# Ledger of designs, part 154: peptides against a protein of PDB entry 6J54

Target 1, 223 residues: chain A of PDB entry 6J54
Amino acid sequence: NENLFASFIAPTMMGLPIVTLIIMFPSLLFPTPKRLINNRTISIQQWLIQLTSKQMMAIHNQKGQTWSLMLMSLIMFIGSTNILGLLPHSFTPTTQLSMNLGMAIPLWSATVFTGFRYKTKTSLAHFLPQGTPALLIPMLVIIETISLFIQPVALAVRLTANITAGHLLIHLIGGATLALLNINTMTAFITFTILILLTILEFAVALIQAYVFTLLVSLYLHD
Target 2, 42 residues: chain B of PDB entry 6J54
Amino acid sequence: QFQFTGIKKYFNSYTLTGRMNCVLATYGGIALLVLYFKLRSK

## One batch from the design tools (peptide; made by RFdiffusion4, then SolubleMPNN)

Design b2_p18_3_s2 (from b2_p18_3, 15 letters changed)
Fold by OpenDDE base, seed 1:
Structure b2_p18_3_s2 (fold): chain B 223 residues (1-223), chain C 42 residues (1-42), chain A 18 residues (1-18)
Amino acid sequence: as target 1 above (223 residues)
Amino acid sequence: as target 2 above (42 residues)
Amino acid sequence: DLLGTLLGILLYELLALL
């Protein structure tokens, strides 16, 4: 049981938390361009950032596009940390619910407060869907209010659960393949194939969860 | 497109202003209920 | 051997994403 969750323990060295260094490490992988024509790697990175930026900000007007830097930095941070977390014996900070809540709650609150500040009428009207029968209005407003407050929790738990479940599954299937190597090579080969397919899936999940997290924050800003 | 008369002009689920007023009325009603029970308990 | 193979695959995929 302790071995199963050993990869999720926050690492420390000489009593000092190295988690801070792990969190800051992805920033080194995205250097700022200096030349007009940069290296192929930097050019591809900038191209991907521009494509994702255009896609995410397409639903926003000029006022909402002010958040583009924040949302793009968020998706790059979560995506890079999730991908780096798939390395063997690595620690993924996004598996910690405290970290994801630390990102979700401030961003959610900022979007909600921004909505109430600049679009008060629209934001208040979102608590009641259009066309609701008159008798259901009070109950539906209460449900929609509860739904609003569940949003940051759902945002954090979705990211945490998907990344953590992927890591656990890779660990379990990897352990099963090692155990079956000396028992039955055919079954070990099957489990190894599943492990490879699962690893590819987790790479996709890592990027999708980063995208969904930022997209939902962006969507809450738009609403 | 929506032409409402009377109370439905201010409280409706189709117009933006009507929806806002319904939400505010709901919150106001809940606040009054909470206040009533708080004052009654003392 | 499994860890080395996984490390190679993961590093390749990570570098491909950069």
Scores: peptide ipSAE 0.098, ipTM 0.728, DockQ to the pose 0.015
Fold by OpenDDE base, seed 4:
Structure b2_p18_3_s2 (fold): chain B 223 residues (1-223), chain C 42 residues (1-42), chain A 18 residues (1-18)
Amino acid sequence: as target 1 above (223 residues)
Amino acid sequence: as target 2 above (42 residues)
Amino acid sequence: DLLGTLLGILLYELLALL
């Protein structure tokens, strides 16, 4: 059982935390363009960033568009870390709840404060949905207030749970395939096929979770 | 457009201002209750 | 190429578990 969670322990070398280097590593995969026409990889990256930027920020006004750089950097960071985490013997920083809370809480607080600063009336009105019966207003306002404070936790837990569960499942199925190799090769082949399909799914999940995290932050900014 | 008169003009669940006032009233009421119990206990 | 890479990664994962 301890071996299942060993991959989620923060790695250290000689007592020095290499986690910082692991977190910073994805930034090296996205170099700044220097030419009008860049390499294919850089061009594809720029195209993807531009495409996602247009899609993500389409709901925002000009003031909200100022968050484009932050949100795009966020999705690229989470996405790249999640994808790199699927490599063998890799540590995924986003499997750590502390990491995700460290991202979620400041971003959530920033969106909430910006909302109260520029759209105070609208922000306060969001605590009460339209058409609420008069008798339910106090209770619903309390519930919506609690819901607001749960948002950063929900962001962090969602990302952590999805990525961690995926990693655990890959390890479990992988371990099962190895165990079955000596027992029944046919069943081992089936489990190996499942492992391949699962790995493909986890690549998709890795990107989806990055998108969902960023999207929800964006929606909190907009709403 | 909704037209409200009297107290419904200020406190309603449909207009933006009405919703805001309802929220503020709720928070104010809770704050007063907490303050009351705090002052009573001490 | 992607499938081959994935298979290689998975094979490496399996070998790492031995």
Scores: peptide ipSAE 0.035, ipTM 0.721, DockQ to the pose 0.016
Fold by OpenDDE base, seed 2:
Structure b2_p18_3_s2 (fold): chain B 223 residues (1-223), chain C 42 residues (1-42), chain A 18 residues (1-18)
Amino acid sequence: as target 1 above (223 residues)
Amino acid sequence: as target 2 above (42 residues)
Amino acid sequence: DLLGTLLGILLYELLALL
């Protein structure tokens, strides 16, 4: 049973944590442009970043667009780590709840504090939806306050759960496929097909979760 | 345009200021209740 | 909302795998 979670153990080599190197590795895949006309790969990457940036920042005002660099770096980081995590025998840092909480809590708190700093009235009013009956106001304010504090937890858990569940499922189906190879080749072929389809799905999930995480942070910033 | 008079002008769920005041009043009430129970336990 | 649609898409894909 513990073997199922072996892939989620933080890797160490000779007692030294290599997790730091794994976390930094995605940065090497996105080199900075040096020329006016860059290589095709870099140009495509920049194009994708520009497109996603335009889409995500379209909902923000000029003040909110200051966060563009951070949000784009966040989506690129989470997306790249999630995709790289699907490589065989790879460690995905985003499967660690601590990692995701470490990203979610500061970003959430920053957005909340930014909201209170620049839009105090609107931010405070956000705790009470418009048109609430007078008798429900105290209860609803409490609920909305609790909801606010659940946001960073939900943000981290969502990412962690989705990525971890995908990895576990790939592992389980992969193990089942190997076990069935000697029992029934036909069923093994079916499970293998499912594994392939699941892997493709997990690639999509990896990108979607990166987008959702960044989008929600962006939405919290917008209030 | 909302026309509120009296207490409804300051405490309403429609205007931005009214909503803010309601939230502040709720937090203030909770804080006072917590303070009351804390002082009562002495 | 967008999250609901994304979750719906994910759910659809998961169901398609079953």
Scores: peptide ipSAE 0.034, ipTM 0.768, DockQ to the pose 0.025
Fold by OpenDDE base, seed 3:
Structure b2_p18_3_s2 (fold): chain B 223 residues (1-223), chain C 42 residues (1-42), chain A 18 residues (1-18)
Amino acid sequence: as target 1 above (223 residues)
Amino acid sequence: as target 2 above (42 residues)
Amino acid sequence: DLLGTLLGILLYELLALL
């Protein structure tokens, strides 16, 4: 059904891709503060950033805390794009696996390389859990190595799948509601109620997936 | 505190150095196996 | 099948976060 996936097609205007503008748009929602006492909107934004930064960086040492700007910008970007994507007739860039892989692979590789650079012994030892029986060492090292390489894929797929699934479900239930309006108004009301509840859930999912994505990157950095 | 002697001092699953050496030995073994099969076909 | 898989992943992730 072409109509199901029409919302996931990259939009163009006059043959020019406008995806770049869509990706940059969330940055306009977070202006830089210029005053000691800002307006309520900026103050709330700063408060949220401070709370999330304190929570996420609590597990890191001073070297790991240098990534605070990157991780906070990442969560704000993904969170804002996901929330904006729930607007009617909007395009969500995070539904594109290519974009999520483009974020996941570099960030994952950076964390892995950083680990090998500064904590070489610990990073290599991470491939073998402590206390492993001697006979299981070769097999477990192989499994742990495979697990490492699955991490960026799982990171990207998790975000893509969760956001895409929500959008598809909203579209399907919304379409069903519209179709039932002329058939059975009582059933249409039930499906509409489900749609509202689902939409509320998807707002939560949008923020949670941004948090989980950033948190996992942070955890990989911690090793 | 673990006190290992002999080969277990260098290859164990309890110490950081021992775990590292086990991982390196495993990768080395795999690399040698791959190399062996690659050279065998020629 | 795609929708079911995506919903399953979504549900799993949501439950894992609870």
Scores: peptide ipSAE 0.077, ipTM 0.773, DockQ to the pose 0.033

Design b2_p18_3_s3 (from b2_p18_3, 15 letters changed)
Fold by OpenDDE base, seed 4:
Structure b2_p18_3_s3 (fold): chain B 223 residues (1-223), chain C 42 residues (1-42), chain A 18 residues (1-18)
Amino acid sequence: as target 1 above (223 residues)
Amino acid sequence: as target 2 above (42 residues)
Amino acid sequence: TLLLTLLGILLDELLAQL
């Protein structure tokens, strides 16, 4: 059982935290463009960033558009770290709840404070849905306030749980395939096929979770 | 579109201002209750 | 095809590490 979670332990060398280097590594994959027409890889990256930027920021006003750089950097960071985390013997920083909380809490607080600063009336009104029966107003306001404070936790836990569960499943199926190689090669082949399909799914999950995390932050800013 | 009169004008679940006032009233009530119990306990 | 081959190699290494 301990071996299953060993891959989620933060790696260190000689007591020095390599985690810092691992977190910074994805930034090297996205170099800054210097030419009008860049290399194919850079051009594709820019196109994807532009596409996601337009899609995600379409719901925001001009003031919300100022968050475009922050949100795009966030999705690129989480997405790249999640994808790199699927490499063999790799450590995924986003599997750590502390990492995700470290991102979620400041971003959530910033969105909430910006909402109260610029749209105070609307933000306060958000604690009470429209059409609520008068008798349920106090209770519902309390529930909505609690819901607000759960948002950063839910944001962090969702990302952590989804990525961690995917990694665990890959490890479990991978271990099962290796164990079955000596027992029954046919069943091992089936489990290996499942593993391949699962890894493809996890690549999709990695990107989706990055998108959902960023989208929810953006949505909290808008709403 | 929605015209409310009397107390419903200030406290309603449909208008933005009404919702805001309801929220503020709820928070105010809770704050007063907490204050009451705090002062009572000490 | 290149991505699939790369994925296969990566999966082989992943399985070897488990």
Scores: peptide ipSAE 0.024, ipTM 0.695, DockQ to the pose 0.016; fails the geometry check
Fold by OpenDDE base, seed 1:
Structure b2_p18_3_s3 (fold): chain B 223 residues (1-223), chain C 42 residues (1-42), chain A 18 residues (1-18)
Amino acid sequence: as target 1 above (223 residues)
Amino acid sequence: as target 2 above (42 residues)
Amino acid sequence: TLLLTLLGILLDELLAQL
C-alpha cells in the first residue's frame, strides 16, 4: 500500500515544503507576450487561450465576462499541473483533495455570493424548478438547498478522484507489465498496449477535468 | 404570459417572483419550526 | 533525435517509478 501511494506523498527537502515551488512552476511555462509577432510557441499558447476563453465566456453577458481572467487562469493552472503530473516521478498537486477544496470552496462561494448580490431574484428562484407541483415545493426547495452545498464538494472530489485514479491505474498496469515480462511476453505485450492507451486517455482526462472544473464554476456563476 | 389570481399570484412555481416567494416561505417555515423547538426545549 | 532521446529518458524514468 505504501508503494502504491508513494507518488502521492508531498515532497519535502530538508524539512521545507517543495510543494509550494511545484505549484508555482507552471506559471513559468506561460510567459507574457512582448512583441507584436511572438515566437511560435507563445503564439500557439495565446491562440489556445483565446479559443478557450471565447468558448467559456460565450454563455456569459458582459458582467460575467469580468470573471474571464480568473477562469482562464484557473483552467491553465489546473491543466498545466495535471499534464506535468503525468511526467515520471512527478508530484501532481491536484491529486491532493485539500488543494482542490482550497480552490473549489472560495470560487464556489464567490459565484454564489455574486449571484445573490446582483441577481437576487434569479438566484433565489433557482432553489425551485419551474413547473413544480405545489405539494412538492417545500421538499424540493430543501433538496435544491442541499444540492447547492454539495456542489463545492463534488467539484473538488471529481477532479481529485479522476486524476488520482488515472495515476493509480497507470502505476498498477505498469507494474503488471514489468512483472509479466519474465512470465509471459505475450500477456506483457497486451498489458503494455493497455498502458499506452491508458496514458493517452489520461492526457485527455487531465485536460477535460481542468475544463470541466472551470466550466462548472462558470456555470454556477451564470446560474 | 401566466395569469394567476389570488394566492397563486404570489406563490407559484411558474413565475420568477412566485418561485422566489415560495423559497422564502419555505425557509421562513423552517426557521419558525426551529425557533419553536428551541423555545419548547427551554 | 532530441525528441526520441527525451522520450527514451522519460520512458526510463517512468519504468523506474514502477
Scores: peptide ipSAE 0.025, ipTM 0.683, DockQ to the pose 0.014
Fold by OpenDDE base, seed 2:
Structure b2_p18_3_s3 (fold): chain B 223 residues (1-223), chain C 42 residues (1-42), chain A 18 residues (1-18)
Amino acid sequence: as target 1 above (223 residues)
Amino acid sequence: as target 2 above (42 residues)
Amino acid sequence: TLLLTLLGILLDELLAQL
């Protein structure tokens, strides 16, 4: 059973953690523009970043748009790591719950504290939805408080679970396909087709999870 | 426009200030309850 | 044709690593 999770073990070489290099590697794929008219690949990347930035920041006021750089870097990091994780024998740092918690908790806390700092009244009022019957107020405030504390956990677990489950499924179906090649070629072809479809799905999931993670952080910032 | 009078002016679920006060009152009540049980255990 | 063959070889290598 541990063989199924072997791909999720943090890679080390000669006792040195390669995880640090793997985490830093995606940054090399997004070079900084040097010319007024950049290369086609860089121009496309910048265009995509601008489009996503406009979409993400459209919900925020000017004060919230200060977080644009951080949120865009976050989505690019998570997206790139998730996509690179779909390469064969690649390690995806975002499959580690510790990594995602390490991102979720500080960002969540920062958004909550920013809310309390600049929008104290609105932030406190957010614990009680409008129109709540008077008798339900204490219970609802407690529930909303608990909900707030669940947010960073849900954010981290959602990303971790979706990416990890996808990787596990790819490995399982891939292994099954290889095992069935010698048993039944037709069935192996079917499983291989499923594997291809699943891989395409996981590419989409990888991007969606990056977007959702960043979007939720952005929404928490907006309160 | 909501017209609240008396205690409802300060504690309501419709106005921003009222909601804030309700939340603070709830937290204050919980804190007092916790304090009460803590002091009672002595 | 050469690029396509190279892509095919690369794809085979990638699939072999799976």
Scores: peptide ipSAE 0.018, ipTM 0.667, DockQ to the pose 0.012
Fold by OpenDDE base, seed 3:
Structure b2_p18_3_s3 (fold): chain B 223 residues (1-223), chain C 42 residues (1-42), chain A 18 residues (1-18)
Amino acid sequence: as target 1 above (223 residues)
Amino acid sequence: as target 2 above (42 residues)
Amino acid sequence: TLLLTLLGILLDELLAQL
């Protein structure tokens, strides 16, 4: 059914792609503070950023803490785009696997290369868990190498699948609710209740996926 | 502290250096096997 | 009361677009 996937098509106006404007829009929701004591909205935003930054950077040394700006910008971008995507007739760029791969692969490669540059011995030793029996060493090294290369794919697919599945489910249950309004109003009320519960869940999923994506990038940096 | 002597000093799964050497040896072995099969086909 | 009524109308329109 082409109508089910219509919401995932990149929107265009007069043949021009407006996806660039959609990607840039979340930046307008986070203005830079100009005062020592800002309004309540900016103060809450800064407080949330400070809490998340302290939590995520607690596992890193001083060298790893240099990535704080990148990681905080990433979580704010993904989180804001996912939340805005739950608005009616909105387009979420994070439902596109190409975008998520475009974020995951460079960030993953940067963490791996940074690890090899500054912690070469530790990074190479990471392919072999400590205490492995001698006979299992070659096989385990191969498995760990494969596991490393799966990381960027898993990172991108996890975000894409969770957001896309949530959007599809909201559309399906919403469509079913509208169809049942003229057939059975009682069943339509039940499906509507499920839709409300699902939308609340998807708000949580939107934030959790942003956090998990950023956290995993941070953990890969820590090695 | 682990005190290894001989070959176990360089190739062990307990020390950082030993683990690194084991990984390098594994990759080297795989590379040699791939090279052997490529040269055999010619 | 007028603001709440307008908010209710806007919410109904948003829900109808879902």
Scores: peptide ipSAE 0.020, ipTM 0.661, DockQ to the pose 0.012

Design b2_p18_3_s4 (from b2_p18_3, 14 letters changed)
Fold by OpenDDE base, seed 2:
Structure b2_p18_3_s4 (fold): chain B 223 residues (1-223), chain C 42 residues (1-42), chain A 18 residues (1-18)
Amino acid sequence: as target 1 above (223 residues)
Amino acid sequence: as target 2 above (42 residues)
Amino acid sequence: DLLLTLLGLLLAELLALL
């Protein structure tokens, strides 16, 4: 079991935590353009950022669009860290629940507090869905309050579970493939094919989880 | 669109103000209950 | 809520395929 989770241990070199460097590394992959006509890679990147920005901010009013920079930076950060985490012998910071909680709790609290500050009536009314029978109002309000407090935990756990599970599966199937190479080459080929398909899926999951995390934060902001 | 009279005007599940008041009333009731039990245990 | 449900369902399906 320790061997399975060895990839999730925070790496250190010479007793110095390199986790900080790993967290900062994705920022180097997104250089700021200096030219009016940028390189193809930078242009594609900017195009993707603009597309995702338009999609995410289409839900928000002008006041909510002030969060565009934060939300776009968030999706780029989570997406890049998740994708880079799929590289061999790489550590994904987003597999750490502590990190994801550290992201989810402040963002969630910020959205909730901004909601209460600018839309007090709507935010308070959100605890009670429209058209609820009068007898169910107290119970439903309690449930909705509990639901609210579960949101940051759900955000963090969702991201952590999806990324961690994917990494575990890759390691398990990869290990099984290596073990089967000495036993049966045909079965090893099948498991290797599954591994390839799984890795492709994990790339998609990595991006989807980044998008979902950011989208949910944006939705909480919209409410 | 909704014509509410009396207490239903202030406490309803359809209007925004009514929903807000219901939520506040619920929290107030819970707070009073917690306060009551806390004072009773002392 | 509907979007969350749909996203959750899609994620569940993707996870089930893993």
Scores: peptide ipSAE 0.028, ipTM 0.767, DockQ to the pose 0.033
Fold by OpenDDE base, seed 3:
Structure b2_p18_3_s4 (fold): chain B 223 residues (1-223), chain C 42 residues (1-42), chain A 18 residues (1-18)
Amino acid sequence: as target 1 above (223 residues)
Amino acid sequence: as target 2 above (42 residues)
Amino acid sequence: DLLLTLLGLLLAELLALL
């Protein structure tokens, strides 16, 4: 069991935490463009950023679109860290609930406070769905209030759980494959095939979770 | 367009202002209840 | 990018505090 969770321990060198360097490393993968026509990698990156920005900001007004830089940086950060985390023997910071809460709570708070600042009436009205029968108003307001406070928790837990579960599953199936190599080669081949399919799935999950996290923050801002 | 008269004008689930007032009234009621129980214990 | 670097630094500090 210790070997199972060993990949989730924060790495240190000579007592110094390397986590800081790991968190900063994804920034090196996205250099700033310097030419009118950049190389293929930067061009693809810019194209992806433009597409995602257009998609995410389409629901926002001009004031909401000011958040585009922050949201795009967020999705790039989470996406890159998740993908890098799938490399062998890599540490994924997003598997740490503390990190994800550290991202979710401030962003959620910022969206909620922004809503109350600029759209106070609308934000307060969101606690009561339109057309609610009068007798259900108090209960529904309470439920909606609770729902609001669950949002940052759900946001953080969703990301943490999906990434962590994926990593654990890869380790478990990988370990099983290695154990079966000397027991039954045919069964080991089957488990290895499953491992490959799972790895492909986890690459998709890594990107999807980054997108969903950022999208939900964006949607909370829109509300 | 909804036409409400009297108290329903201020407390309704259809208009934005009405919904806001309902929410505020609910929170106010809860706050008063909490205050009542807090003062009662002393 | 500078923004990503700053974000990484902030997140690292938050992780260290938590």
Scores: peptide ipSAE 0.021, ipTM 0.739, DockQ to the pose 0.034
Fold by OpenDDE base, seed 4:
Structure b2_p18_3_s4 (fold): chain B 223 residues (1-223), chain C 42 residues (1-42), chain A 18 residues (1-18)
Amino acid sequence: as target 1 above (223 residues)
Amino acid sequence: as target 2 above (42 residues)
Amino acid sequence: DLLLTLLGLLLAELLALL
């Protein structure tokens, strides 16, 4: 059982946390464009960023669009870390709940405070859904208030759980495949095929979770 | 358009202002209850 | 809230497939 979770232990070398370098590594994959016509890779990256930016920020006003840089950097960071985490023998920082909470809590707090700062009336009104029966108002306001405080936790746990579960499943199926190689080669081939399909799915999940995390942060802005 | 009269104008679940006032009233009520119990325990 | 519910359900389904 300890071996199952060994891949999620923060790696250290000579007592120094190499996790910092792992977290910083994705930034090297996205160089800043300096030319009008860039390389194909950079052009594709910029195109994807523009598309995702337009899609995600379409719901926001000019004040909300100020968050575009933050949200795009967030999705690129989480997405890249999640994808890189699917490499063999790699460590995924986003499997650590502490890291995800470290991202979720400040961003959530910033969105909530921004909402209260610029749209106080609307933000306060959000604690009461429209059309609520009068007798249920006090209880529902309390529930909605609790729901607000659960948002950063749910945001962090969702990302952590999805990425961790995927990695565990890949590890388990991979381990089963290796064990079956000495027992039944045909069954091992089937499990290996499942492993390949699962890894493809996990690539999709990695991107989806990055998008969902960023989208939810964006939705909490409600500006 | 919903036209509310009386106290329903200020406390309703349909208008933005009404919803805000309901939320504030709820928080105010809770705060007063907490304050009451705090002062009572002293 | 509806969007969050739908996203939650979608994520739950994706997680269930894993």
Scores: peptide ipSAE 0.034, ipTM 0.781, DockQ to the pose 0.036
Fold by OpenDDE base, seed 1:
Structure b2_p18_3_s4 (fold): chain B 223 residues (1-223), chain C 42 residues (1-42), chain A 18 residues (1-18)
Amino acid sequence: as target 1 above (223 residues)
Amino acid sequence: as target 2 above (42 residues)
Amino acid sequence: DLLLTLLGLLLAELLALL
C-alpha cells in the first residue's frame, strides 16, 4: 500500500522542495511567438489556444472577456501539468488537494465577488430557481446557499480524484502486467491491452479535467 | 409578463426582482432567528 | 517499471511534438 502512494509524495532535492520548479516547468513549454509566421509547433499551439479561447469566452460579455487571459492560462497550466504527470516517475502537482484548493478557492471567490459586484440582482436571484412553490422557497434558498459553498470543494476534489485515480490505476495494472508475465502470458497480454486502453483514457481525462475545471470557473463567472 | 398583485408582486419566484426579494427575506429571517436565540440565551 | 518507462517515453515524444 505504501508503494502505491510513493509517487504522490512531494519530491525534494538536497532538502529543498523542487515542487516549485515542477509547477513552473510547464510555463517553458509555451513560448511567446516572435514572428508573423512561427514554427509549426508554436503555430499549432497558438491555434489551439485561440480556438479554446473563443469557445470558452463565447459565453461571456465584454466584461467577462477580461478574464480570458486568466482562464486560458489556467487551462494550459492544468492541462500541461496533467499530461506531464503521466510520465513515469513524475510528480503531478494536481494530485495534491492543497494545490487544487489553492486554485479553486481564490478563483471561485473572485467569480462570486465579481458577480455580486456587477450583477447583484442576478446573483441574488440565482439562490432561488424560477417557478419554485412559495412554501419551498426558504428551504430551497438554504440548500442553494450550501450548494454555492460546496462548489470550490467539488471543483478541487473532482480534479484531484480523477487524476489521482488514473495514476493509481495505471500503476496497479502496470504492476499486474509485469507480475503476470512470468505466470501466464495470455493473461498478461489481456492486462497489457487494458493498460494501453487505460493510458489513452487517462490522456483524455487529463485534458478533459483541465477543461472542466476552467469551464466551471468560467460558468461561475457568468452567473 | 407576469401580472402579480399585492405581496406577490414583490415576493414571487418568477420575476428577477421577486426572486431577489425572496432571497433577502429568507436571509433576513434567518438573521432575526439567530439574533433572537442569541439574545434569549443571555 | 520497464513498461511504464516505455509508456513514458512514448508520452514524452508525443509531448515534444506538442
Scores: peptide ipSAE 0.021, ipTM 0.706, DockQ to the pose 0.016

